# Ledger of designs, part 115: peptides against a protein of PDB entry 4QMF

Target 1, 175 residues: chain A of PDB entry 4QMF
Amino acid sequence: ESSFMTLFPKYRESYLKTIWNDVTRALDKHNIACVLDLVEGSMTVKTTRKTYDPAIILKARDLIKLLARSVPFPQAVKILQDDMACDVIKIGNFVTNKERFVKRRQRLVGPNGNTLKALELLTKCYILVQGNTVSAMGPFKGLKEVRRVVEDCMKNIHPIYHIKELMIKRELAKR

## One batch from the design tools (peptide; made by RFdiffusion4, then SolubleMPNN)

Design b2_p23_4_s1 (from b2_p23_4, 9 letters changed)
Fold by OpenDDE base, seed 5:
Parts: sequence; C-alpha cells; structure tokens
Structure b2_p23_4_s1 (fold): chain B 175 residues (1-175), chain A 23 residues (1-23)
Amino acid sequence: as target 1 above (175 residues)
Amino acid sequence: SKEDEELLKEAIKELEKELEEEK
C-alpha cells in the first residue's frame, strides 16, 4: 500500500539495468516489490500484502535513493541491514560560483582521495562525493560527523581541521 | 597549508596501517 519513487540521471541507466535483478532479489526477501521505468527514468519500491515489516519500505526507499546518486549496488544494498543508516548531503547550494564550488568539493576528496579515506576511517562511514551530493552510509554518530565536515567544507572550512579533531578524539577513546 | 597537508598524509598512513592490522 505504501510506495516511493525516485528519479535517476540518464548516465545511470545502463548500470541500473545490469543490477536490477539483484535489486529485485534483495527486496523480494522482504516482500517488497520494485519497478525500473526506463522511459520515465525512475525507480519505484512498494509494499505488498505479504510485507511483514512495515519499516523495511523506508529502507527500500533509501536504497533506490542511494542507487540514483551513483552508489554501487554491493554497498547500497547494505542499507537494508538494521544497523545501517544513510545520508544524502546536498552541497550544490552553498556557493554560487562554479569554480569555488569545484575547488571546495575537491578538498573533500584531497590528493589521491586521501582526505576522503581519512574521513571514512575516522567516522566508520562509506562516503561518495558525486555531483551536487555527498552520499554516506554508516552508524548514525558517524553520519552526523560526516555531514558537519562536508557542510563546513562547502563553507570554506578545510576538512583537515575536523580530521585533526577526530584524530584527537580517537586517541582519547583508546585510553 | 603545506604543513597541514604533510601532517595529514602521515596521519592517513598511520590510520591505514591500523585498519589493515585489524583485519
């Protein structure tokens, strides 16, 4: 009776077609139905009469949201686990200047992706920077930290500041 | 700054090593 739909960009179509059977199989385990509409460019998930857990539809919603934002299926499907949360952080509205936007977004990744990797390690999250969004998956506490770092970066606060802070906190927690 | 970048690189290297050892 409940359903959710998300649009995906055209460049994701080929990939989504290749993994859609896997999506269907994963959702079938929870009696959630799904539809890939190539004409509209949309994904839909919906409950059925056999859906036992009413909360799983929200996780299915998050699954298609993540897939639309270029998260690969093997990672995105982990959202169906009870202990896994996600966040899609919109970063495109913090600055109007395109060059400034690109520069600040690049700071999140850093040289050879090392800044992003450090942030992932410190927050225990998966993080994907793509287009105008940053997708993250992990524990709720970690996601909160990721959002802070990402938004501050777009506000011209370099991620290194937060990474140093998180490193100190990690050292203190080991004591 | 360049100094911060170097510190970050060293920190990342240590973090990666710790992660690998936990496996």
Scores: peptide ipSAE 0.078, ipTM 0.705, DockQ to the pose 0.049
Fold by OpenDDE base, seed 3:
Structure b2_p23_4_s1 (fold): chain B 175 residues (1-175), chain A 23 residues (1-23)
Amino acid sequence: as target 1 above (175 residues)
Amino acid sequence: SKEDEELLKEAIKELEKELEEEK
């Protein structure tokens, strides 16, 4: 039997408590057991004797990872679908200066979230910028593009340049 | 969809404006 555990920050506790029954129900469909430990501040997923697909435990691992990083349950639970992948991109180590970090992180979101929305549409991914990580869900090709844009942004390459490039590629693919 | 394309156009327009203001 396989098990995975993920710690979550204290500020997520209230939310996780409210949705944990839904998490349990979703994982029960795959015969995966789960535990929310409020004392330790952790989530655990485990295979059972009835678990048929051994690969589903990895998706369950990803589910709790996403939940720990503030992805809402209705979105995070989609990771259990066969065609859905995810990536958690660490952005906190690219810049040591806090002000510069905040500025570059904000560029990923843009005014009224327009940069993020554009990137989501072009990559067909869900993207959440929170704290020191960017969480993304979608097809592998899209995730690869998201990671490139995110990392380059933290390296002081403005996302607009990548967005324009992706738009051109999209137009070329339609013809 | 057409709606998505319009959203993209508006987003890009706003982003370009913001980029020019930042420089």
Scores: peptide ipSAE 0.174, ipTM 0.801, DockQ to the pose 0.656; fails the geometry check
Fold by OpenDDE base, seed 2:
Structure b2_p23_4_s1 (fold): chain B 175 residues (1-175), chain A 23 residues (1-23)
Amino acid sequence: as target 1 above (175 residues)
Amino acid sequence: SKEDEELLKEAIKELEKELEEEK
């Protein structure tokens, strides 16, 4: 039997409590057991004797990882689909200066969220910028592109340069 | 879609202005 545990921050507790029955129901379809520990502040998923696909536990692991990083359940649960992958990009260690960190993180979102929306469209990914992480869900190719843009942004390369590049690539692919 | 392409073009124009203002 395999099990995975993820810690979550205290501010997520209330939300996780409200959706945990939905998490349980979604995982029950795959015979994956789950536990929400409010004392420790953790979520656990584990295989059971009835688990048919042993690989589904890895997707369950990803589910709780996404939930811990503020991805809402209706989006996070899509990770259980075969064609859906995810990535949690740690951005907190690229810059030591807090103000510089906040500024660069904000560039990922952009005015009116337009930068983020453009990235989502071009990569066919869902992207959530929250705290010290960026969570992304989508095809593997798109996720690689998201990680590149996010990390480069934290390294002071403005996302607009990558957006332009991705648009050119998109136009070329349509021909 | 064509709609997405138009949205992207508009977004880029806005972002280019933002980049210029930030310099």
Scores: peptide ipSAE 0.162, ipTM 0.796, DockQ to the pose 0.686; fails the geometry check
Fold by OpenDDE base, seed 4:
Structure b2_p23_4_s1 (fold): chain B 175 residues (1-175), chain A 23 residues (1-23)
Amino acid sequence: as target 1 above (175 residues)
Amino acid sequence: SKEDEELLKEAIKELEKELEEEK
């Protein structure tokens, strides 16, 4: 039997408590057990003797990982679908200067969230910028593109350059 | 969708303008 545990920040506790019954119900469909530990501040998922598909535990692992990084449950639970993948991109270690970090992180979002929206559309991914991580959900190809854009942004390459490139590729694919 | 395409085009125009202003 396999188990995975993830820690979550304190500010996430209230939300996780609110949706945990929904998490339990979603995982019960796959005979995956789960535990919310409010003292430790952790979520755990584990296979049971009734787990039919052993691979689902990896998706459950990803589910709690996404939840820990502020992805809302209605979106995060989609990870249990076969065609859905995710990535949690750590962005906090690219720049030591806080002001520079905040500035570059803000570029990912852009004015009125337009940059992020454009990136989501072009990659067919859901993207959430929160704290020191960017969480993304979608097809593997799209996730690869998201990671590239995000990391390059933290390396001071403006997302617009990638967005233009992706748009060109999209137009070419329609021909 | 056509709507998404138009949104993308407009977003890019705005982003290009902002990028130019940051220079």
Scores: peptide ipSAE 0.168, ipTM 0.797, DockQ to the pose 0.637; fails the geometry check

Design b2_p23_4_s2 (from b2_p23_4, 6 letters changed)
Fold by OpenDDE base, seed 2:
Structure b2_p23_4_s2 (fold): chain B 175 residues (1-175), chain A 23 residues (1-23)
Amino acid sequence: as target 1 above (175 residues)
Amino acid sequence: SEEDEKLLKKAIEELEKELEEEE
């Protein structure tokens, strides 16, 4: 039997409590057991004797990881689909200066969220910028592109550079 | 830059239209 546990921040507790029955139902379809521990502040997923696909536990692990990083359940649960992958990109260690960190993180979002929207469209990914992480869901190729843009942004390369590049690539691929 | 912002807005608008047409 395999099990995975992730911790979640206190501010997520209320939300996780409200959706946990939905999490349980979604995982029950795959015979994966789950536990929400409010004292420890953790979520656990584990295989059971009835688990048919042993690989589904890895997707369950990803589900709780995404939920811990503020991805809403209706989006996070899509990770259980075979064609969906995810990435949680840690951005907190690229810059020590808090103000510089906040500024660079804000560039990922851009005015009215347009930069983020453009990245989502170009990569065919869902992207959530929250705290010290960026969570992304989508095809593997798109996720690689998202990680590159996100990390480069934290290294002071403006996302617009990559957006332009991705736009050109997209136009070329349609020909 | 302001020019980049305008370009981005146009690009987003075009991309959204393309996605809507593909769906």
Scores: peptide ipSAE 0.097, ipTM 0.710, DockQ to the pose 0.048
Fold by OpenDDE base, seed 4:
Structure b2_p23_4_s2 (fold): chain B 175 residues (1-175), chain A 23 residues (1-23)
Amino acid sequence: as target 1 above (175 residues)
Amino acid sequence: SEEDEKLLKKAIEELEKELEEEE
């Protein structure tokens, strides 16, 4: 039997409590057990004797990881689908200067969230910028592109350059 | 969708303008 645990920040506790019954129900369909520990501030998923697909535990692991990083349940639960993958990109270690970090992180979002929206459309991913991480969900190809853009942004390469490139590629693919 | 394409084009145009202003 396999188990995975993730810690979550205190500010996420109230939300997780609210949706935990939904998490339990979603995982029960796959005979995956789950535990919310409010004292430790952790979520745990584990296989049971009734778990049919042993690989589903990895998706359950990803589910709690996404939830810990502020992805809302209706979106995060989609990770249990076979065609859905995710990535949690740590961005907090690229820049030590807080002001520089904030500026670069803001570039990922852009004015009115337009940069992020464009990136989501072009990569066919869901993307959430929160704290020191960027959470993404979508096809593997799209996730690879998201990671590249996000990391390059933290390395002071503006997302617009990648967006332009992706747009050109998209147009070429339509021909 | 066609709507998404229009949205993308507008977003890119806006971003390009912002970059030009920052440079």
Scores: peptide ipSAE 0.165, ipTM 0.784, DockQ to the pose 0.658; fails the geometry check
Fold by OpenDDE base, seed 3:
Structure b2_p23_4_s2 (fold): chain B 175 residues (1-175), chain A 23 residues (1-23)
Amino acid sequence: as target 1 above (175 residues)
Amino acid sequence: SEEDEKLLKKAIEELEKELEEEE
């Protein structure tokens, strides 16, 4: 039997309590057991004797990882689908200066979230910028593109340049 | 979809405007 545990920050506790029955129900369909430990502040997923697909435990691991990083349940649960992948990109170690970090992180979102929306559309991914991480869900190709844009942004390459490039590629693919 | 394309164009236009204002 395999098990995975993920810690979550205190500010997520209330939300996780609210949706945990839904998490349990979603995982029960795959015969994966789960535990929410409010004392430790952790989520655990485990295979059972009835677990048929051994790979589903890895998706369950990803589910709790996404939930810990503030991805809402209706989106996070999609990770259990076969064609859905995810990535959690650490952005906190690219810049030591806090002000510079905040500025570059804000560029990923842009005015009214338009930069993020554009990137989501072009990559066919869901993207959430929160704290020191960027969580993304979507096809592998799209995730690769998201990681490139995010990391380059933290290296002071503005996302707009990548967005323009992706738009050109998209137009060329339609013809 | 056509709606997505319109949304994308508007987003990019706004981003370009913001960049011009920052430079």
Scores: peptide ipSAE 0.176, ipTM 0.790, DockQ to the pose 0.617; fails the geometry check
Fold by OpenDDE base, seed 1:
Structure b2_p23_4_s2 (fold): chain B 175 residues (1-175), chain A 23 residues (1-23)
Amino acid sequence: as target 1 above (175 residues)
Amino acid sequence: SEEDEKLLKKAIEELEKELEEEE
């Protein structure tokens, strides 16, 4: 049997308790067992004797990883679909200055979230900026683009340059 | 799709303005 565990921050506890029955139901369809440990602050997923697809445990691992990083369940559960991939991008180590970090992270979101929305549309990804991570879900090609934009933003390259590039590529693809 | 294109264009205009203000 295969097993994976992830820790979650204390502020996620109440939400995870609320949706855990839904997590259990979703994983039961694939005969994956799951455990929420409130003492340790962890989530665990495990294969069972009835698990048919051995690869589904990796998707279950990704599910709990996404949930730990504040992705809401209705979005996170889509990771169980065959055509859906995810990435959790660590952004906290690019800049030591807190003010600079906050400023660059805010650039990813932009005014009224327009930068993030544009990036989501162009990459066909879901993107969540939370704390020291950016969580993304979508096609592999889109995820690659998201990671590039996010990391470059933390390196002081404004997302607008990438957005313009992606728009040009999109226009060319329509021709 | 057409609506998305309009939204994208507006977003770019806003971002360009923001970039100019930061410089």
Scores: peptide ipSAE 0.157, ipTM 0.781, DockQ to the pose 0.741

Design b2_p23_4_s3 (from b2_p23_4, 9 letters changed)
Fold by OpenDDE base, seed 3:
Structure b2_p23_4_s3 (fold): chain B 175 residues (1-175), chain A 23 residues (1-23)
Amino acid sequence: as target 1 above (175 residues)
Amino acid sequence: SEEDEKLLKEAIENLEKELKEEE
């Protein structure tokens, strides 16, 4: 039997409590058990004797990871689908200056969310910028591209350059 | 989709304008 646990921040408690029945129902379909510990501030998923697919526990692990990082349940639960992957990119350690960090993180979102929107469209991923992490969901190829853009942005390479490159590649692939 | 392409072009155009203003 396999088990995975993740901690979540206090501000996430109310939301997680609200949607936990839905989490339980979604995981029950795969015979994965789950526990929400409000005292510790943790979520746990575990296989049972009835778990058929051994790989589903890893997806369940990813589900609680995404939920802990503020991904809403209707989006996060899609991780249980076979064709869906995810990545949680830590961005808080690229720069020590707080103001510089905030500025670079804001570049990922861009004016009116345009940068993020463009990146989502080009990579076919869902992307959420929150706190010190960027959560992404989508095809593996797309996730690889997202991580590159995000990390380079934190290294002071503006996302627009990558977006232009991806757009050119997309156009070439259509021909 | 065609709609996605329009949205993408608009987003890029807006980003380019913002970049020029920051320089």
Scores: peptide ipSAE 0.110, ipTM 0.751, DockQ to the pose 0.638
Fold by OpenDDE base, seed 1:
Structure b2_p23_4_s3 (fold): chain B 175 residues (1-175), chain A 23 residues (1-23)
Amino acid sequence: as target 1 above (175 residues)
Amino acid sequence: SEEDEKLLKEAIENLEKELKEEE
């Protein structure tokens, strides 16, 4: 039997309570058990004797990880699909100055969310910037690109440079 | 897809302007 647990911040408790029946139903289809512990503030997923595909537990692990980082359930549950991967990028340790951190994090989103939307379209990923992490879901190639852009942004390389590069590559691929 | 292309081009133009203003 395999088991994975993740902690979630207190502000996620109310939301997780509201969607936990949906989580349970989604995982039941794969005979994965799950537990929401409100005292500890944790989510747990476990294989059962009826679990057919042992690899699905890793996807279940990723599901609760994404949920803990504020990804909404309708998006997070897509991780159970075979062609979907995810990444949780920690951004909180690149800079010590809070103001600088906030400024660089805001650059990832950009005016009216245009930077983030452009990055999502170019990488074919879902991207959520929340707190000290960036959560992404999509193809492996796209996820690699997202991580590079996100980390470089926190290192004071503006995302626009990467977006321009990705646009050029996309245009060349259409020719 | 065509709409996305237009949105992307517009977004890039706006971002370039913002970058120049930050420098």
Scores: peptide ipSAE 0.095, ipTM 0.729, DockQ to the pose 0.698
Fold by OpenDDE base, seed 4:
Structure b2_p23_4_s3 (fold): chain B 175 residues (1-175), chain A 23 residues (1-23)
Amino acid sequence: as target 1 above (175 residues)
Amino acid sequence: SEEDEKLLKEAIENLEKELKEEE
Protein backbone atom coordinates (compact mmCIF):
# COMPACT_ATOMS: atom_id res chain seq x y z
CA GLU B 1 0.00 0.00 0.00
CA SER B 2 1.13 3.53 -0.83
CA SER B 3 0.61 6.69 1.17
CA PHE B 4 1.52 10.35 0.95
CA MET B 5 1.36 13.10 3.53
CA THR B 6 1.59 16.87 3.26
CA LEU B 7 1.68 19.54 5.92
CA PHE B 8 -0.48 22.63 5.69
CA PRO B 9 -0.15 26.02 7.35
CA LYS B 10 -2.35 26.89 10.30
CA TYR B 11 -4.30 29.55 8.42
CA ARG B 12 -5.54 26.86 6.04
CA GLU B 13 -7.04 24.68 8.77
CA SER B 14 -10.48 26.26 8.88
CA TYR B 15 -11.02 25.93 5.16
CA LEU B 16 -9.75 22.36 5.00
CA LYS B 17 -12.12 21.36 7.76
CA THR B 18 -15.06 22.76 5.82
CA ILE B 19 -14.27 20.90 2.60
CA TRP B 20 -12.82 17.65 3.95
CA ASN B 21 -16.03 15.70 3.51
CA ASP B 22 -15.97 16.69 -0.14
CA VAL B 23 -12.36 15.55 -0.40
CA THR B 24 -13.27 12.24 1.16
CA ARG B 25 -16.17 11.74 -1.21
CA ALA B 26 -14.07 12.56 -4.25
CA LEU B 27 -11.33 10.14 -3.24
CA ASP B 28 -13.78 7.42 -2.22
CA LYS B 29 -14.79 7.15 -5.86
CA HIS B 30 -11.29 5.86 -6.46
CA ASN B 31 -11.08 3.86 -3.24
CA ILE B 32 -8.42 6.17 -1.87
CA ALA B 33 -8.50 6.76 1.86
CA CYS B 34 -7.68 10.13 3.34
CA VAL B 35 -7.06 11.60 6.77
CA LEU B 36 -7.04 15.16 8.02
CA ASP B 37 -4.90 15.53 11.13
CA LEU B 38 -5.62 18.85 12.78
CA VAL B 39 -3.12 18.30 15.58
CA GLU B 40 -0.18 17.73 13.28
CA GLY B 41 -1.60 19.95 10.58
CA SER B 42 -1.35 17.31 7.89
CA MET B 43 -3.33 15.60 5.16
CA THR B 44 -2.72 11.99 4.21
CA VAL B 45 -3.90 9.91 1.27
CA LYS B 46 -3.58 6.13 1.07
CA THR B 47 -4.32 3.34 -1.31
CA THR B 48 -6.61 0.62 -0.06
CA ARG B 49 -7.13 -3.01 -0.92
CA LYS B 50 -9.94 -1.86 -3.17
CA THR B 51 -7.89 0.68 -5.10
CA TYR B 52 -8.17 -0.41 -8.70
CA ASP B 53 -5.78 2.03 -10.33
CA PRO B 54 -2.63 2.38 -8.25
CA ALA B 55 -1.61 5.46 -10.23
CA ILE B 56 -4.51 7.45 -8.82
CA ILE B 57 -2.62 7.76 -5.54
CA LEU B 58 -0.22 10.14 -7.27
CA LYS B 59 -3.11 12.34 -8.27
CA ALA B 60 -4.41 12.17 -4.72
CA ARG B 61 -0.97 13.25 -3.55
CA ASP B 62 -1.17 16.21 -5.87
CA LEU B 63 -4.66 17.03 -4.65
CA ILE B 64 -3.60 17.44 -1.04
CA LYS B 65 -0.50 19.32 -2.14
CA LEU B 66 -2.65 21.82 -4.01
CA LEU B 67 -5.09 22.15 -1.13
CA ALA B 68 -2.22 22.86 1.25
CA ARG B 69 -1.19 25.74 -1.01
CA SER B 70 -4.59 27.44 -0.89
CA VAL B 71 -6.05 26.13 -4.13
CA PRO B 72 -9.82 25.95 -3.69
CA PHE B 73 -11.33 22.48 -3.65
CA PRO B 74 -13.52 22.89 -6.76
CA GLN B 75 -10.38 23.65 -8.74
CA ALA B 76 -7.98 21.31 -6.96
CA VAL B 77 -10.23 18.28 -7.35
CA LYS B 78 -9.87 18.58 -11.12
CA ILE B 79 -6.41 17.10 -10.68
CA LEU B 80 -8.08 13.71 -10.45
CA GLN B 81 -8.95 14.00 -14.13
CA ASP B 82 -6.62 12.17 -16.49
CA ASP B 83 -5.91 15.18 -18.67
CA MET B 84 -5.03 17.50 -15.81
CA ALA B 85 -1.56 18.05 -14.39
CA CYS B 86 -0.27 20.44 -11.76
CA ASP B 87 2.84 22.19 -10.55
CA VAL B 88 3.71 23.93 -7.31
CA ILE B 89 6.50 26.39 -7.99
CA LYS B 90 8.51 27.57 -5.03
CA ILE B 91 9.33 31.25 -5.46
CA GLY B 92 10.50 32.20 -2.00
CA ASN B 93 14.14 31.24 -2.49
CA PHE B 94 14.94 33.35 -5.55
CA VAL B 95 15.24 36.64 -3.70
CA THR B 96 16.34 37.18 -0.12
CA ASN B 97 15.23 40.79 0.06
CA LYS B 98 11.62 40.85 1.16
CA GLU B 99 10.70 44.03 -0.64
CA ARG B 100 12.21 42.80 -3.87
CA PHE B 101 10.43 39.49 -3.45
CA VAL B 102 7.06 41.16 -2.95
CA LYS B 103 7.61 43.42 -5.93
CA ARG B 104 8.51 40.59 -8.27
CA ARG B 105 5.68 38.41 -7.00
CA GLN B 106 3.27 41.27 -7.62
CA ARG B 107 4.49 41.49 -11.22
CA LEU B 108 3.13 38.01 -11.80
CA VAL B 109 -0.31 39.24 -10.87
CA GLY B 110 -0.08 42.71 -12.36
CA PRO B 111 -2.58 45.53 -12.22
CA ASN B 112 -6.05 44.18 -11.54
CA GLY B 113 -4.68 40.69 -12.13
CA ASN B 114 -4.32 41.35 -15.84
CA THR B 115 -0.87 39.84 -16.13
CA LEU B 116 -1.95 36.65 -14.46
CA LYS B 117 -5.14 36.47 -16.49
CA ALA B 118 -3.21 36.85 -19.71
CA LEU B 119 -0.81 34.13 -18.67
CA GLU B 120 -3.67 31.81 -17.74
CA LEU B 121 -5.33 32.32 -21.09
CA LEU B 122 -2.15 31.83 -23.08
CA THR B 123 -1.10 28.69 -21.24
CA LYS B 124 -4.61 27.34 -20.68
CA CYS B 125 -3.72 26.94 -17.02
CA TYR B 126 -5.20 27.87 -13.71
CA ILE B 127 -2.64 29.86 -11.74
CA LEU B 128 -2.69 30.88 -8.09
CA VAL B 129 -0.01 33.09 -6.59
CA GLN B 130 0.02 32.61 -2.84
CA GLY B 131 2.75 33.16 -0.29
CA ASN B 132 6.00 31.55 -1.34
CA THR B 133 4.49 29.37 -4.04
CA VAL B 134 2.69 29.56 -7.34
CA SER B 135 0.27 26.72 -7.95
CA ALA B 136 -0.70 25.88 -11.50
CA MET B 137 -3.05 23.36 -13.07
CA GLY B 138 -3.48 22.52 -16.72
CA PRO B 139 -1.88 20.74 -19.65
CA PHE B 140 1.74 19.74 -19.27
CA LYS B 141 2.89 22.05 -22.05
CA GLY B 142 1.14 24.98 -20.43
CA LEU B 143 2.60 24.17 -17.04
CA LYS B 144 6.09 24.21 -18.49
CA GLU B 145 5.46 27.68 -19.84
CA VAL B 146 4.04 28.87 -16.54
CA ARG B 147 7.08 27.66 -14.62
CA ARG B 148 9.38 29.45 -17.03
CA VAL B 149 7.52 32.73 -16.72
CA VAL B 150 7.25 32.48 -12.95
CA GLU B 151 10.89 31.63 -12.36
CA ASP B 152 12.09 34.24 -14.82
CA CYS B 153 9.92 36.82 -13.11
CA MET B 154 11.61 36.05 -9.82
CA LYS B 155 14.91 36.46 -11.69
CA ASN B 156 13.84 39.97 -12.70
CA ILE B 157 12.57 39.17 -16.19
CA HIS B 158 9.22 40.89 -16.52
CA PRO B 159 6.34 38.57 -17.48
CA ILE B 160 5.32 40.86 -20.33
CA TYR B 161 8.28 39.59 -22.31
CA HIS B 162 7.00 36.05 -22.23
CA ILE B 163 3.40 37.12 -22.73
CA LYS B 164 4.36 38.86 -25.96
CA GLU B 165 6.19 35.77 -27.13
CA LEU B 166 3.26 33.54 -26.30
CA MET B 167 0.93 35.88 -28.15
CA ILE B 168 3.06 35.68 -31.25
CA LYS B 169 3.12 31.92 -31.05
CA ARG B 170 -0.63 31.85 -30.61
CA GLU B 171 -1.22 33.99 -33.66
CA LEU B 172 1.08 31.84 -35.72
CA ALA B 173 -0.77 28.74 -34.62
CA LYS B 174 -4.04 30.17 -35.90
CA ARG B 175 -2.66 30.34 -39.41
CA SER A 1 -12.85 31.06 -27.66
CA GLU A 2 -13.56 34.43 -29.18
CA GLU A 3 -14.34 35.80 -25.78
CA ASP A 4 -11.00 34.68 -24.42
CA GLU A 5 -9.24 36.29 -27.34
CA LYS A 6 -10.92 39.59 -26.66
CA LEU A 7 -10.07 39.41 -23.00
CA LEU A 8 -6.50 38.55 -23.79
CA LYS A 9 -6.10 41.43 -26.22
CA GLU A 10 -7.58 43.85 -23.76
CA ALA A 11 -5.35 42.62 -20.98
CA ILE A 12 -2.24 42.97 -23.10
CA GLU A 13 -3.19 46.42 -24.28
CA ASN A 14 -3.72 47.55 -20.74
CA LEU A 15 -0.40 46.09 -19.64
CA GLU A 16 1.43 47.78 -22.47
CA LYS A 17 -0.09 51.11 -21.60
CA GLU A 18 0.89 50.75 -17.99
CA LEU A 19 4.43 49.77 -18.86
CA LYS A 20 4.80 52.78 -21.10
CA GLU A 21 3.58 55.04 -18.36
CA GLU A 22 6.13 53.63 -15.95
CA GLU A 23 8.97 54.24 -18.38
Scores: peptide ipSAE 0.098, ipTM 0.729, DockQ to the pose 0.463
Fold by OpenDDE base, seed 5:
Formats: sequence, structure tokens, C-alpha cells
Structure b2_p23_4_s3 (fold): chain B 175 residues (1-175), chain A 23 residues (1-23)
Amino acid sequence: as target 1 above (175 residues)
Amino acid sequence: SEEDEKLLKEAIENLEKELKEEE
């Protein structure tokens, strides 16, 4: 009898409406019920009497959280897999100056998305930078590394330094 | 993969060049 609700921004409404049948189908396999409330702008997931695995509701919670933060459904739905974890990193409170915030956030992506791609490869994570949050999906170890790089970036430590460090570690691990 | 390693090295080199240009 557990339930979780998350709000989503208005600009996500059209997309969420488009994919909601797919969300319902994915959750039905686990006997998790879901509701899209367009008036409130919310998504809700809840257990039913037929829910067998009590832990799956937490993954369903994470699913709607990721969807609210602009993660596409084909990627977000992977959170229902046992070996997949996620993290939503709040970045909006590190810097009060808007221009400085935008500049540092852009560093996470980098020219042609190269910085982000490098981080994804090194951490084996999916990473999405959107608004005041960075969403990541992958192994727990990788997620921990992503959070460190993201937070340090907002603290004015350029991601390139961490990328170099991760590269060195990767080379050492191959030996 | 080997391909990923090549792409990663190239990306790092490009990033380093861009950082130097911003400094």
C-alpha cells in the first residue's frame, strides 16, 4: 500500500502524455499502478494487492523522478532493472550568480558534448544535464564518481582534471 | 572497447586545447 508522487514542469506535459501508455505497460508487469495528473502536473506510482516484490515500488519512484527531469522513457525505464541505479544531483544551489551558474553547468557538457561523453564512458553511466539537476544512471561506483565531478564542477573545479584522473586509473586497471 | 579508448583520448586532447584557448 505504498505510493510515491513527483511533480513535473509544464514543458514536460506533452512528452509525458505521449509515452504514458508505455509507462503503464512497463509498470503493469510488476503490478504497480500509475497515474498521470495533468491538472496538478504530477505522476504517481503505487503498489497493488498483486504487487509481489515490495522493492519494485522504489524503482518505480525513481522512474517517475527521472521522467520528471527530462530523461527519455527508453532510458529511464532501465531503472526497473536490478543492476541499474540512478542519482539526481541538484546543482542549482552551489552558485548564486546566474551567469556563473550557466558557465559552470556548460563545462559539464563541454564543446560538442565531449566532456559529458568522456564522463559517461569513464563512469559507464548515462548522464543528462538539465536545468538545475544532473540525472545519472548506471553502476553505483560510477554514480559516485559522477556526483563528485558534477559537484566539483559547480565549485569551480573543471571536469578535465577529474577526467585525466579517471583515465590514469583506467590505464592502471588494465595492467 | 578500443574504439571507446580512442574516442576518449581524442576528446581529452580537444578539451585541453580548448582550455588553453580560454586561458
Scores: peptide ipSAE 0.090, ipTM 0.726, DockQ to the pose 0.613; fails the geometry check

Design b2_p23_4_s4 (from b2_p23_4, 8 letters changed)
Fold by OpenDDE base, seed 5:
Structure b2_p23_4_s4 (fold): chain B 175 residues (1-175), chain A 23 residues (1-23)
Amino acid sequence: as target 1 above (175 residues)
Amino acid sequence: SEEDEKLLEEAIKELEEELKKEE
């Protein structure tokens, strides 16, 4: 009875076609139906009469949202786990200047992806920077930290400041 | 500044290596 739909960009079509059987199988375990519409460029998930857990449809919604934002299936499907949460952070509206936007977005990744990797380790999250969004998966506390770092970065606060702070906190927690 | 950016990049790299050792 409940249904959710998300649009995906054209460049994701080929990938989504290749993994859609896997998506279907994963959702079938929870009696959630799904549809890939290549004409409209949309993914839909819906409950069935056999759906037992009403909350799983919300996780299915998040699954297709993550897939639309270029998160690979093996990672995105983990959202169906009870202890896994996600966040899609919109970063495209913080800066009007395109060059400034690109520069600040690149700071999140850093040289050889080192900045992003450090942030992932410190927050225990998976993080993907793509286009105008940053997708993250992990514990709720970690996601909150990721959002702060990402948004502050777009406000011209370099991620290294937060990384140093998180490292200090981690060290204190080990004591 | 550009100089500051390079210094920060080096610092981040060092931090990553330290984190990896703790894993």
Scores: peptide ipSAE 0.087, ipTM 0.691, DockQ to the pose 0.088
Fold by OpenDDE base, seed 3:
Structure b2_p23_4_s4 (fold): chain B 175 residues (1-175), chain A 23 residues (1-23)
Amino acid sequence: as target 1 above (175 residues)
Amino acid sequence: SEEDEKLLEEAIKELEEELKKEE
């Protein structure tokens, strides 16, 4: 039997408590057991004797990872679908200066979230910028593009340049 | 969808304007 555990920050506790029954129900469909430990501040997923697909435990691992990083349950649970992948991109180590970090992170979101929205549309991904990580869900090709844009942004390459490039590629693909 | 295209166009327009202000 396989098991995975993920720690979550204290500020997520209240939310996780409210949705944990839904998590349990979703994982029960795949015969995956789960535990929410409020003392330790952890989530655990485990295979059972009835688990049929051994690969589903990895998706369950990803589910709790996403939940720990503030992805809402209705979105995070989609990771259990066969065609859905995810990526958690660490952005906190690219810049040591806090002000510079905040500025570059804000560029990923943009005014009224428009940068993020554009990137989501072009890559067909869900993207959440939170703290020192960017969480993304979608097709592998899209995730690869998201990671490139995110990392380059933290390296002081403005996302707009990548967005324009993606738009051109999209237009060419339609013809 | 057509709606997505419009949203994308509006988003890009706004981003371009913000970029000009930043530079």
Scores: peptide ipSAE 0.161, ipTM 0.787, DockQ to the pose 0.646; fails the geometry check
Fold by OpenDDE base, seed 4:
Structure b2_p23_4_s4 (fold): chain B 175 residues (1-175), chain A 23 residues (1-23)
Amino acid sequence: as target 1 above (175 residues)
Amino acid sequence: SEEDEKLLEEAIKELEEELKKEE
């Protein structure tokens, strides 16, 4: 049997408490057990003797990982679908200067969230910028593109350049 | 979708303008 645990920040506790019954129900369909530990501030998922597909535990792992990084449950639970993958990109270690970090992180979002929206559309991914991480959900190809854009942004390459490139590729694919 | 394409086009225009301001 396999188990995975993830810690979550204190500010996430109230939300996780409110949706935990939904998490439990979703995982019960796959005979995956889960535990919310409010004292430790952790979520745990584990296989049971009734778990039919042992691979589902990896998706459950990803589910709690996403939830810990502020992805809302209605979106995060989609990770349990076979065609859905995710990535949690750590962005906090690229730049030591806080002001520079904030500026570059803001570029990912852009004015009125337009940069992020464009990136989501082009990659067919869900993307959430929160704290020191960017969480993404979608097809593997799209996730690869998201990671590239995000990391390059933290390396001072403006997302617009990648967006333009992706648009060109999209247009070519329509032909 | 066609709607998404229009949204993308407008977003890019806005982003390009913002980029010019940052330069």
Scores: peptide ipSAE 0.155, ipTM 0.786, DockQ to the pose 0.669; fails the geometry check
Fold by OpenDDE base, seed 2:
Structure b2_p23_4_s4 (fold): chain B 175 residues (1-175), chain A 23 residues (1-23)
Amino acid sequence: as target 1 above (175 residues)
Amino acid sequence: SEEDEKLLEEAIKELEEELKKEE
């Protein structure tokens, strides 16, 4: 039997408590067991004897990982679908200066969230910028693009340049 | 620069409008 555990920050506790029954129900369909430990601040998923697809545990792992990083359940649960992948990009170590970090992180979102929306549309991904991570869900190709844009942004390459590039690529692909 | 940021914002807005038209 396989099991995976992830820690979550204290500020997520209330939300996770409210949706945990939904998590349980979603995972029960795949015969994956799950545990929310409020004392430790952890979520655990594990296979059971009735688990038919052993690979589903990896998706369950991804589910709790996404939930720990503030992805809402209705979005996070989509990770259980076969065609859905995810990535959690750590952005906290690219810049030591806090102000510079905040500024560059904000560029990912942009005015009124327009930069983020543009990236989501171009990559066909869901993207959430939260704390020291960026969570993304979507096709593998799109996820690779998201990671590139996110990391380059933290390296002081403005997302707009990648957005323009992605738009050109999109137009070329339609031909 | 602040001027660059403003130009980028305008560019993003334009790009978003284009993306919406493609959807």
Scores: peptide ipSAE 0.085, ipTM 0.692, DockQ to the pose 0.088

